# Peptides against a protein of PDB entry 3S8F, part 63

Target 1, 157 residues: chain A of PDB entry 3S8F
Amino acid sequence: VLTLFVAVPSLMTAFTVAASLEFAGRLRGGRGLFGWIRALPWDNPAFVAPVLGLLGFIPGGAGGIVNASFTLDYVVHNTAWVPGHFHLQVASLVTLTAMGSLYWLLPNLTGKPISDAQRRLGLAVVWLWFLGMMIMAVGLHWAGLLNVPRRAYIAQV
Target 2, 166 residues: chain B of PDB entry 3S8F
Amino acid sequence: DEHKAHKAILAYEKGWLAFSLAMLFVFIALIAYTLATHTAGVIPAGKLERVDPTTVRQEGPWADPAQAVVQTGPNQYTVYVLAFAFGYQPNPIEVPQGAEIVFKITSPDVIHGFHVEGTNINVEVLPGEVSTVRYTFKRPGEYRIICNQYCGLGHQNMFGTIVVKE

## One batch from the design tools (peptide; aimed at target 1 L72)

Design b2_p24_5 (made by RFdiffusion4)
Pose (drawn by RFdiffusion4):
Structure b2_p24_5 (pose): chain A 157 residues (1-157), chain B 166 residues (1-166), chain P 24 residues (1-24)
Amino acid sequence: as target 1 above (157 residues)
Amino acid sequence: as target 2 above (166 residues)
Amino acid sequence: TALVMALVAATIIAFFAVVYVKLL
């Protein structure tokens, strides 16, 4: 029960952050129900990386609520589902957010500029990392529901 | 406009938060339902039951695997199961279908998992402790036990079998 | 925002339901 309550701050974060992004999209001219998304600064890796991380957090958090549901945990406990859940949370959102900081924080700390080429390369890196984490989340959640255990060298069997 | 957008955002946020709370409460009620049903038998016994891992293969209910299945009620069997590096004894565990099975599971060495494929049986096995879970097999046949807690280099090939007789 | 909140809620319900039905 208390774990289901720990989920409320992230459910609140989902709204406060989503509304903040929608407000920014509208300031930048976006209209429609989707125009606000397209009008956001998708050429800026510091923007893109946390946003993509937040997108993967939606299934990441859904899996965490399942794991927190006591008897439901007996379906997925110590299976590949668990790594599926935590790659979405830490290996995607937390890691992507830190990667995006290379693009505003590093210059601030070192004075070293980020070139146009380096910016584009950062875009590719955060997209590939995000997409790779999403594909693997699918493989691991599914294999977990099929009772494949975590922490195993299953290629040797 | 900022004032307006702000007001509207807070108003709908309050709504979302109420909905999201109502949803979590429904899940809590649904979990409470499972705890009142026979499906909750796989929840391990909360009572501490200590044993000694260094002598469990020499004395006590785990010393003779052929004697591991004991009828404890008219439709009940207790099964003493040893999960060790890297296997389970007895092998196979043989039980009748439709009977309640109380698995008492310990380890002489390291922590092992006990995950019965196709069931909700999924319990950690700790040396020095006895893990007790309950389940009734409704379908006869062979069930594979998977070790789902890393117990060393033999972990990926640590399996056992439950045969549910007709 | 409305679409994002709907997506979040639907995803959570879908995951919970799949696992809950499998448990039963």

Design b2_p24_5_s1 (made by RFdiffusion4, then SolubleMPNN; from b2_p24_5, 10 letters changed)
Fold by OpenDDE base, seed 1:
Structure b2_p24_5_s1 (fold): chain B 157 residues (1-157), chain C 166 residues (1-166), chain A 24 residues (1-24)
Amino acid sequence: as target 1 above (157 residues)
Amino acid sequence: as target 2 above (166 residues)
Amino acid sequence: TEAFMALLAATMLAEFNLVYAKLL
């Protein structure tokens, strides 16, 4: 139960990040309810990657609250649900953030900007990664709800 | 107008903090509700029994698989199950259809899983602790027990069977 | 931002309900 206190700073962080993105988009000329989103630098993999990670973190974080619930955890624990949660949190958010950081860091360290081809490739990589992670995560959560066990090669369904 | 924007953001942040705290209480309430209404599953940790894993095979209710199924009342049974490397005892576990079964599961060696296919029964089994699960099988047949917690080289082959008789 | 927060809250409740349904 006390674990749920972690949800407070997490939600605050979510707010701060969302607000920061909105602020940035508006500074870049975006207006209206959604125009600020379009104004964000979607052509930069260093930006796109961590943002996609954040999107994956939404269902993952929601699952975290579920997993912290005693009775709910009982029905999902050590099922495919758990790997689904992990892949959203680590393989999506953390990994994509790391990928994005790399796209910023290497050009910065070398003093050389990435080529347009490299940029496009980077965008393809992060989007495909995100797509694959979402497909896998949905599948794992679904399988978990169907009582597919974790750490087993066999299942009833 | 940066100052104005800053103040607005702070106001929203405070509002969101309040909302977050409210959500926390809602979720705590929901957890309490689900716990109160669904007690037929795993017994809360406050009632966790403990045993000595070094002697559980020699003494006590887990020592003899032939005596593992104990009738405790009309249509009520307690089954003392050992999860070990790499299997379960008794195996098979034979219980009547429609009876209320209380599984008392422990381990003499390492942590194991106890996942019963076709059911929501799913607990980790720790040496020194007794996992208690209550369940009523409505359908006769065989239910496979799967270890879903890594327990060593033979983990993938660690299975048991519950036979529910009409 | 508010819409995003609403989406987040809705997602949390949705997943809660999905798993809760399994208990029924």
Scores: peptide ipSAE 0.484, ipTM 0.888, DockQ to the pose 0.717
OpenDDE base, seeds 2, 3, 4, 5: peptide ipSAE 0.439, 0.451, 0.415, 0.402; ipTM 0.864, 0.883, 0.863, 0.838

Design b2_p24_5_s2 (made by RFdiffusion4, then SolubleMPNN; from b2_p24_5, 12 letters changed)
Fold by OpenDDE base, seed 3:
Structure b2_p24_5_s2 (fold): chain B 157 residues (1-157), chain C 166 residues (1-166), chain A 24 residues (1-24)
Amino acid sequence: as target 1 above (157 residues)
Amino acid sequence: as target 2 above (166 residues)
Amino acid sequence: TAAFMELLRNTILEHFNLVYNKLL
């Protein structure tokens, strides 16, 4: 019971970030239920990267609740499900946030703005990373549900 | 201006917090539903049982792999399995088809995995603790045991076999 | 699939031996 209550602060934090994004989008002229999303600076890899990380973190967080449930953990523990969860949490959110932070930090440290070409390349990198990560994560979760073990190079399925 | 912004932020936060709580209930409900509908096939776990990993190889039911399979009743067997670096004993484990098998698994050295392909048997094996899993093999054949917990350099090659005989 | 699995198994075994001999 207490374990599930630990999810409350995490959810609160996650959705507070979402609230900040909505506020930012509305400040940029976005209106309506979804218009604020379109108004966000999707042309900036420093923004896109961590946001994509957050998107990947959502199913990962849901999976976290599953993994924390010892009864459900019986189904997924030490299967490919767990690496799938990790890739959503670490290789998506953390990694993309790091990438995004670099796109902000490096120009500030050097005092030189990134070129348009660099910006476009950055966008391509983070979107491709996200796409690949989502494909892999879905595959790993699927494999996990099929009882494919983790830390093993072979499986019956 | 700043005050208006602050109020707006609070409003959005309140909305998202409410959504967060709603989603929490949804997740809990989904978990509850899953637990209620998918309880079949769960391997019953026994009570916590301890063993001395330093002596488990020398004395007790795990000491002799030739005596590892013990018939405890009609169509009931207990199999005392050691997971060690890097293998299982006995290997192969021979059990009859249709019999209820209680696996008593422990380790003399480090943590290992005991994952039986084609089954839902998947447990970690801790030194000093006995893992108990109950399973009935309905189909004859060979079932591979895979170590799914990293246990050292030979981890990837740590396999066992359960042979189910007619 | 069987042939592939066997190939993979052998590759892993060879790799293990290399690592083992190098580190231990």
Scores: peptide ipSAE 0.006, ipTM 0.735, DockQ to the pose 0.015
OpenDDE base, seeds 1, 2, 4, 5: peptide ipSAE 0.000, 0.000, 0.005, 0.000; ipTM 0.728, 0.690, 0.719, 0.701

Design b2_p24_5_s3 (made by RFdiffusion4, then SolubleMPNN; from b2_p24_5, 14 letters changed)
Fold by OpenDDE base, seed 5:
Structure b2_p24_5_s3 (fold): chain B 157 residues (1-157), chain C 166 residues (1-166), chain A 24 residues (1-24)
Amino acid sequence: as target 1 above (157 residues)
Amino acid sequence: as target 2 above (166 residues)
Amino acid sequence: VELFMQLLRDTMLEHFNLVYAKLL
């Protein structure tokens, strides 16, 4: 019940953020249904990181509803599905947001902007992290559906 | 300018909120689909049954592992299983192939898991409560029981075996 | 695609077991 309650404001917040992104993209010259996405500052790791985190949070949020379902929980409970969900939520959204925050915070604390090389490296790190997390998450969710147990070092499959 | 921007944001918010509402229905549909495609993994919840964890080892149906498997019908058995730190009792659990098995699982100490490999049996075992799982083994052989709930230093080695005989 | 998915599964299962073996 509590999880489902949290899902509503979380979803509203997510789409409010999406609305602001669309507005920003359109202000930056983006047009059409998806053109505004391309107009966003994808060259800034401080922007890219949390956005990728949000993207990872979408399936994670859906998974949260699954985990909170009375019937579906019997399928996924205490399986590798649960760590998969956690890693999407924590290691994707939270971690990428933290990473993005650092890319913003450190230049401000030092008073010096990051170099172009550092920026490119930051982008690489963020994208690689996201890719790795998605692979891990997909694998864990899949393993969970195959009844691989959580908190066990061995599985029959 | 700020006012115009604010109105524009609100317009986009309305659209995205409408989309959000639509997505709720999509999620419900996905849940329904997942349930329909993975029904074999669903174990129906049993009635709440309580026991005293402090006496479950000394008296009652869990007290004697030699009497843990009880035939309740021509092709029906009830198995009284204890999950404890760090193992299962009885071990092995011997049941016939094709029989309907009702597992009555409880714990005398802490919370444990009862996950039977190769089956959809996967329940948490709480002291003071009896977990009830109904299953029919169609294939003979050995099925490993895994504790998938952290229960202490020996958790990683807490295994049991169900032997299904022809 | 199937081969890729199998590889992914095997890799993830191996990783999962290794990680949990260390953590348990």
Scores: peptide ipSAE 0.027, ipTM 0.736, DockQ to the pose 0.037
OpenDDE base, seeds 1, 2, 3, 4: peptide ipSAE 0.017, 0.000, 0.000, 0.000; ipTM 0.745, 0.696, 0.730, 0.729; seed 3 fails the geometry check

Design b2_p24_5_s4 (made by RFdiffusion4, then SolubleMPNN; from b2_p24_5, 13 letters changed)
Fold by OpenDDE base, seed 1:
Structure b2_p24_5_s4 (fold): chain B 157 residues (1-157), chain C 166 residues (1-166), chain A 24 residues (1-24)
Amino acid sequence: as target 1 above (157 residues)
Amino acid sequence: as target 2 above (166 residues)
Amino acid sequence: MELFMKLLMDTMLAEFNLVYAKLL
């Protein structure tokens, strides 16, 4: 029971970030239930990258609860499910956050803003990365549920 | 301006915190439901059993592969399995169809995996500990055992076989 | 949806096999 309460601080953090996004969107003129989302700076890869990471982190977090459950972990442990989980957590959230950080940090450190072409390329990179990671993660979770073992190149299915 | 901004932030945080708590309960409920409906299959022993990995090959129930399969009842068997670098003992493991099999698995060397294809048997095998798994094979045939925990250079080739006889 | 999932699974398995085959 106590193990599942470990999710509380993580959820609080995640939804605090969401609250900050809503506030920012409304400051930028967004109105209504979802209008604030559209008002966010989706033209900036420094913003888009970590937000996409957060989106991938949601199903990953749910999977974390599964992995922390004694009985459910017995089903998924050492299967392709596990790589699917941490690719959402690390290769999506952490990596995309790092990418976003670079898009913010480098222009500020050098004093040189990125060109429009560089900005568009950056957007393409982070969106393609996110798409690829989501496809891979879904595949790995699916394989894991079919009892495909990790660290093995053979499987019955 | 700072005061107004602070109040606005608090309002949004309050809403999202409430949502956070609600989602927590949803996740717990979903887990509880899954556990309640999907508990059939492999039954973990739930007991911690220790063994000396340095002597497990020389003495005790794992020492002789010819004595590894022990009938404990009319339709019940205990199978003492060693996972080692790089294979399983005994190999093959021969058990009858429809019998309740209790696998007691340990390692004399490093951590291994014990993943039986076609089943939900999937446990880690730790030196010094005995992993216990209960399973009944409903179909005769050969079931491959796969090591799914990295155990060294020969890990990728570490396989065993369970032969279920009619 | 099942066909899509199967395709993803097969792709991932193929990638694993290729990686292992190349490393061995």
Scores: peptide ipSAE 0.027, ipTM 0.750, DockQ to the pose 0.032
OpenDDE base, seeds 2, 3, 4, 5: peptide ipSAE 0.026, 0.017, 0.014, 0.023; ipTM 0.723, 0.732, 0.725, 0.718

Design b2_p24_6 (made by RFdiffusion4)
Pose (drawn by RFdiffusion4):
Structure b2_p24_6 (pose): chain A 157 residues (1-157), chain B 166 residues (1-166), chain P 24 residues (1-24)
Amino acid sequence: as target 1 above (157 residues)
Amino acid sequence: as target 2 above (166 residues)
Amino acid sequence: VAAVLAFYFAVIAAVVAMLLVVGA
């Protein structure tokens, strides 16, 4: 029960952050139900990386609420589902957010500029990392529901 | 406009938060339902039941695997199961279909998992402790036990079998 | 398994619905 309550701050974060992004998209001229998304600064890796991380957090958090549901944990406990859940949370959102900081924080700390080429390369890196985490989340959640255990060298069997 | 957008955002946020709370409460009620049904039998016994891992293969209910299945009620069997590096004894565990099975599971060495494929049986096995879970097999046939806690280099090949007789 | 999937997709559906409200 208390774990289901720990989920409320992230459910609140989902709204406060989503409304903040929607407000920014509107300020930049976006209209429609989706125009606000397209109008956001998708050319800036510091923007893109946390946003993509937040997108993967939606299934990441859904899996966490399942794991927190006591008897439902007996379906997925110590299976590949669990790495599927945590790659979405820490290996995607936390890691992508830190990667995006290379693009505003590093210059601030070192004075070293980020070139146009380095910016585009950062875009590719955060997209490939995000997409790779999403594909693997699918493989691991599914294999987990099929009772494949975590922490195993299953290629040797 | 900022004032307006802000007001509207807070108003709808309050609504979302109430909905999101109502949803979590429904899940809590649904979990409470499972805890009142036979499906909750796979929840391990909360009572501490200590044993000694260094002598469990020499004395006590785990010393003779052929004697591991004991009828404890008219439709009940207790099964003493040893999960060790890297296997389970007895092998196979043989039980009748439709009977309640109380698995008492310990390990002489390291922590092992006990995950019965196709069931909700999924329990950690700790040396020095006995893990007790309950389940009734409704379908006869062979069930595979998977070790789902890393117990060393033999972990990926650590399996066992439960045969549910007709 | 069905219950796990129901919980899993219920949370996703609820967040998507909230995002649509934010967008509206």

Design b2_p24_6_s1 (made by RFdiffusion4, then SolubleMPNN; from b2_p24_6, 13 letters changed)
Fold by OpenDDE base, seed 2:
Structure b2_p24_6_s1 (fold): chain B 157 residues (1-157), chain C 166 residues (1-166), chain A 24 residues (1-24)
Amino acid sequence: as target 1 above (157 residues)
Amino acid sequence: as target 2 above (166 residues)
Amino acid sequence: KELVLAVYNASVAMLLAGLLDIGA
């Protein structure tokens, strides 16, 4: 019940963030239906990290609705599906947002800008992290649908 | 400039809000699709039944493992199962192939899981509450029961067996 | 018109992502 109550406001917030991104992209010279996406600062890990987190949060949010649904929860509850959901929400969105925050915070705290090498390394880390999380999350959701139990080291499928 | 920017932002927000409403319908459709494709062969009971976890071992239908399997009809059985730290009772559970089995599961101690491998039977078992699931085993053989809710130091070794006879 | 197309395309993308997530 609680999850369903927060689902609609969360969706509204998410799409408001998307609207802000569109506006920002257009201010940076992006034009057309999708040109604003390309205009966003994809060379900055402080931007890329939280955006990738938001992308991971989309299927995670959908999964949250599934987990909160009485009939559907019966299928997925205490299976590998649940860890899959958590890794999208926590290990993707929250963690990537934290990573992105560091890329902004460290230069401000030290008074020194990050080097180009550090920036490139940061981008690599963030993208690889996202990729790994997506692979693991898909695997866990798939295993969950195959009735692989949570908190068990062996299973028969 | 601020006024123009404000109008632009509002236009984008309105568009994305409309999109959000559309996506709500998409999600509802996805839920409906999942419900249609993932039909459960297990029917949970809609009524909450309660028991005293402190006396469930001493009296009542869970007290004697030898009397745990009760025939309630020509091809219908009720099985009274205890999930405890760290195992299941009775163990093994013996039932006929093709019979409609009603499992009534409770716990005398802490919360446990009741996950039957090879089936869609998967419920949490709470002390003081009776979990009821209905299932028909179509294939004979052994089905392992797994605890998928952490219940203590012996959790990982907490297994049971259902033997389905021809 | 542009907004309608954007909504449509995004909806399709989200639908596909959702289906992939649930293993459909």
Scores: peptide ipSAE 0.034, ipTM 0.728, DockQ to the pose 0.080
OpenDDE base, seeds 1, 3, 4, 5: peptide ipSAE 0.025, 0.029, 0.022, 0.007; ipTM 0.764, 0.757, 0.758, 0.724

Design b2_p24_6_s2 (made by RFdiffusion4, then SolubleMPNN; from b2_p24_6, 12 letters changed)
Fold by OpenDDE base, seed 1:
Structure b2_p24_6_s2 (fold): chain B 157 residues (1-157), chain C 166 residues (1-166), chain A 24 residues (1-24)
Amino acid sequence: as target 1 above (157 residues)
Amino acid sequence: as target 2 above (166 residues)
Amino acid sequence: KELVLAVYEASVAMLLAMLLDIGA
């Protein structure tokens, strides 16, 4: 149980980012408990991508706590659960953050804004990526709980 | 007003920090609850047992596959299993139905996996260490052993079989 | 241009790392 305290700094960081999002949303005119979410710039792929990454990181982080538990790790270790976990952590958060960074970086490097068509395409890409990653991650976690082994091409189930 | 903005940010951070801590306690509580109500089938780590991987094939209980299954008591057996590149020995492992089986698994070469389909047996096997797993097979038949830890070019083909006899 | 190339290389490296992590 003591090892789970390693999650404290990560949670603090994650929720500090959430606090920043709430503040930004309220500055943009969002009101109420959830109205600030709608006020965020969801029309900008540079914003949407890393935020979707953060959303994927939530269940991934919870899974990290599970993986760090001695008793629970026995159930999930070297099963499809583990790939499900790191796809949320790396292929979702890190990758989507990189995608978002690109949508921010290119306009700044060129000195020109992206076109509306490019913006819409960017939004489609990051949302589809997120959706695909969530489907895959849920499937892998489910398979892992059914004792489907990692690094094997066969499974009884 | 920079001062007001700063205070507002701190207030939000404080709120979300509190939520963070609350979630941590929720996770701990869920783990504790799960352990308290569903302890059946959990195999705790045993005492660390060490072996010399360079001699384990020549000397000791793993040296002869024909003597790998040892009856230690009434309806109790110890099975000394080697996981190696790329297979298991003995293969097949033959054990009686309903008997308490203690698997003593080690490796002479690299890290392997020992995943038995249809069971909750799933451990890593480290050279120089002995993995101990206790299990009772309730149903007769064949159970496939799968290596779920990368161990080289032949990893994907590394399988074994446990035959449970009536 | 160098920065764009760096981002591209980082992206490719990330994808390759993910693929390698699945296999190893």
Scores: peptide ipSAE 0.016, ipTM 0.760, DockQ to the pose 0.019
OpenDDE base, seeds 2, 3, 4, 5: peptide ipSAE 0.000, 0.000, 0.011, 0.005; ipTM 0.705, 0.739, 0.734, 0.714

Design b2_p24_6_s3 (made by RFdiffusion4, then SolubleMPNN; from b2_p24_6, 14 letters changed)
Fold by OpenDDE base, seed 2:
Structure b2_p24_6_s3 (fold): chain B 157 residues (1-157), chain C 166 residues (1-166), chain A 24 residues (1-24)
Amino acid sequence: as target 1 above (157 residues)
Amino acid sequence: as target 2 above (166 residues)
Amino acid sequence: VELVLFVHNSSIAMLLAGLLDIGA
């Protein structure tokens, strides 16, 4: 009950961020229902990283609700599902946000802008990180649903 | 300019708030669907029981592995299992096929896991507490018990076996 | 077993992405 109560303001906060993104995209000339998405600065790793983190947070957040449910937690507790959830939250959202922060912070600290090559490399790193994280997370969640135990090197499957 | 921006932000926020509420209902529906379509093969049984982990090896139903399997009725058994560093007792646990088995599991030392492969039995075992699960094995054979809670250097080798006899 | 291998391979892919970040 308490978790579900917390889920409401969390969702409101998350989608308020999305609202801010829509506003920013429209300020950048995006029009239509989805045109604002394309108008966002997808060429900037400092932007792309935390946004991808937020995308990873969506299934991770849903998993949090599952983990907090008494009946559903019985199914997923101490299975590979749990690390799958954690990797979405920590290794996706937190890590990508940190990466994005560094892409902003380092140029400001050094007084030197990142080169175009560094920018492109940064984009590649962020996207590859996200892709790898999603593959791993899906695998872990799948394994968890198949009753693969957490903290065990062997499984029946 | 600030006023126009404020109005625009509010409009977007209203839309996304509505979407957020819709997604909340979707998640609730998915949870409900999952619960409706999945049946639990393991039923938590009994009240939360406590034991003294310092004496559980010396006295009580967990003290003698040879007497750990107790027939409580026709085709009904209670199995008193100890999870310890690093194994389970009794080992193997022998139960008949088709019998209703109530596992009473506790630990004399640290927190362990009790995960029975091929079943939905998966509980943490805390010293001082008794974990109770009810299960009926429909298929004969050997079922491996795995510790899925880190309990020390021998954690990875902590296994038990349930032998289900015809 | 195959699923475990899949998870490991996926983890390796993620680690490689991290290494690319160090090289940047």
Scores: peptide ipSAE 0.017, ipTM 0.714, DockQ to the pose 0.034
OpenDDE base, seeds 1, 3, 4, 5: peptide ipSAE 0.018, 0.015, 0.016, 0.016; ipTM 0.751, 0.743, 0.737, 0.711; seeds 1, 4, 5 fail the geometry check

Design b2_p24_6_s4 (made by RFdiffusion4, then SolubleMPNN; from b2_p24_6, 16 letters changed)
Fold by OpenDDE base, seed 1:
Structure b2_p24_6_s4 (fold): chain B 157 residues (1-157), chain C 166 residues (1-166), chain A 24 residues (1-24)
Amino acid sequence: as target 1 above (157 residues)
Amino acid sequence: as target 2 above (166 residues)
Amino acid sequence: KELVELVYNSSVAMLLAGLLAIGA
């Protein structure tokens, strides 16, 4: 149980980022409990990508707590659950953050803004990536709970 | 104004920090609840038992596969299993239905997995350490053992069988 | 069998999502 306190700094960081998003949304004219979310720049793939990564990181973080629990780890260890966790943490958060960084970095390095077509394509890419990652992650976690082994090409189910 | 902005940020951070702490306690509570209501089948870690991986094949209870299944009491057995590159011994492992089986699993070479299909038996096997798992097979038949820890070029083909007899 | 169904369903879902995204 004491091991779970390792999650405190991560949660503090994550929710500080959320606080920054709320502040930014309110500065952009968002009002009310949820209006600040709508006010965020969802038309910018450089913004959308890392935010979607953060959303994927939420269930991944919860899974991290499960994986760090001695008793619960017995259920999920070396099953498809673990790759599911990895894909949320690395292939979602890290990868989408990298994608978002490129959408910001390349225009700044070249001095040329992205075209509207490129912007729309970028939005499609990051949303499709996120959706695919969520489907795969749910599938892997589900398979893990059904005792599908990790690093094996066969299973009873 | 910079001061106003800082105050606003701090207020939001304080609120979200409180939420984060609340969520932490929710997660802990969910874990506690799950453990309290679903304790059946949980096999806790036992005492650390060590063995010399360099001699485990030559001497001791793992040396002879023909003597690997030891009756320790009425309807109670201990099975000494080696996980090695790339298989298990004995293979097959033959045990009676309804008997309490204590698996003592170790490795002479590298880390392996011991995942038994149709059961909750799933442990890593470390050279120099003995993994202990207790299980009772209620249904007769064949149960496949799968290595779920990468152990080398033949990892994907590393299988064993437990035969449960009526 | 359950794994095959899961893989199939996930694949179909991804394909449908992709098609919808292209059409949107």
Scores: peptide ipSAE 0.021, ipTM 0.760, DockQ to the pose 0.038
OpenDDE base, seeds 2, 3, 4, 5: peptide ipSAE 0.016, 0.015, 0.015, 0.016; ipTM 0.715, 0.747, 0.743, 0.724; seed 5 fails the geometry check

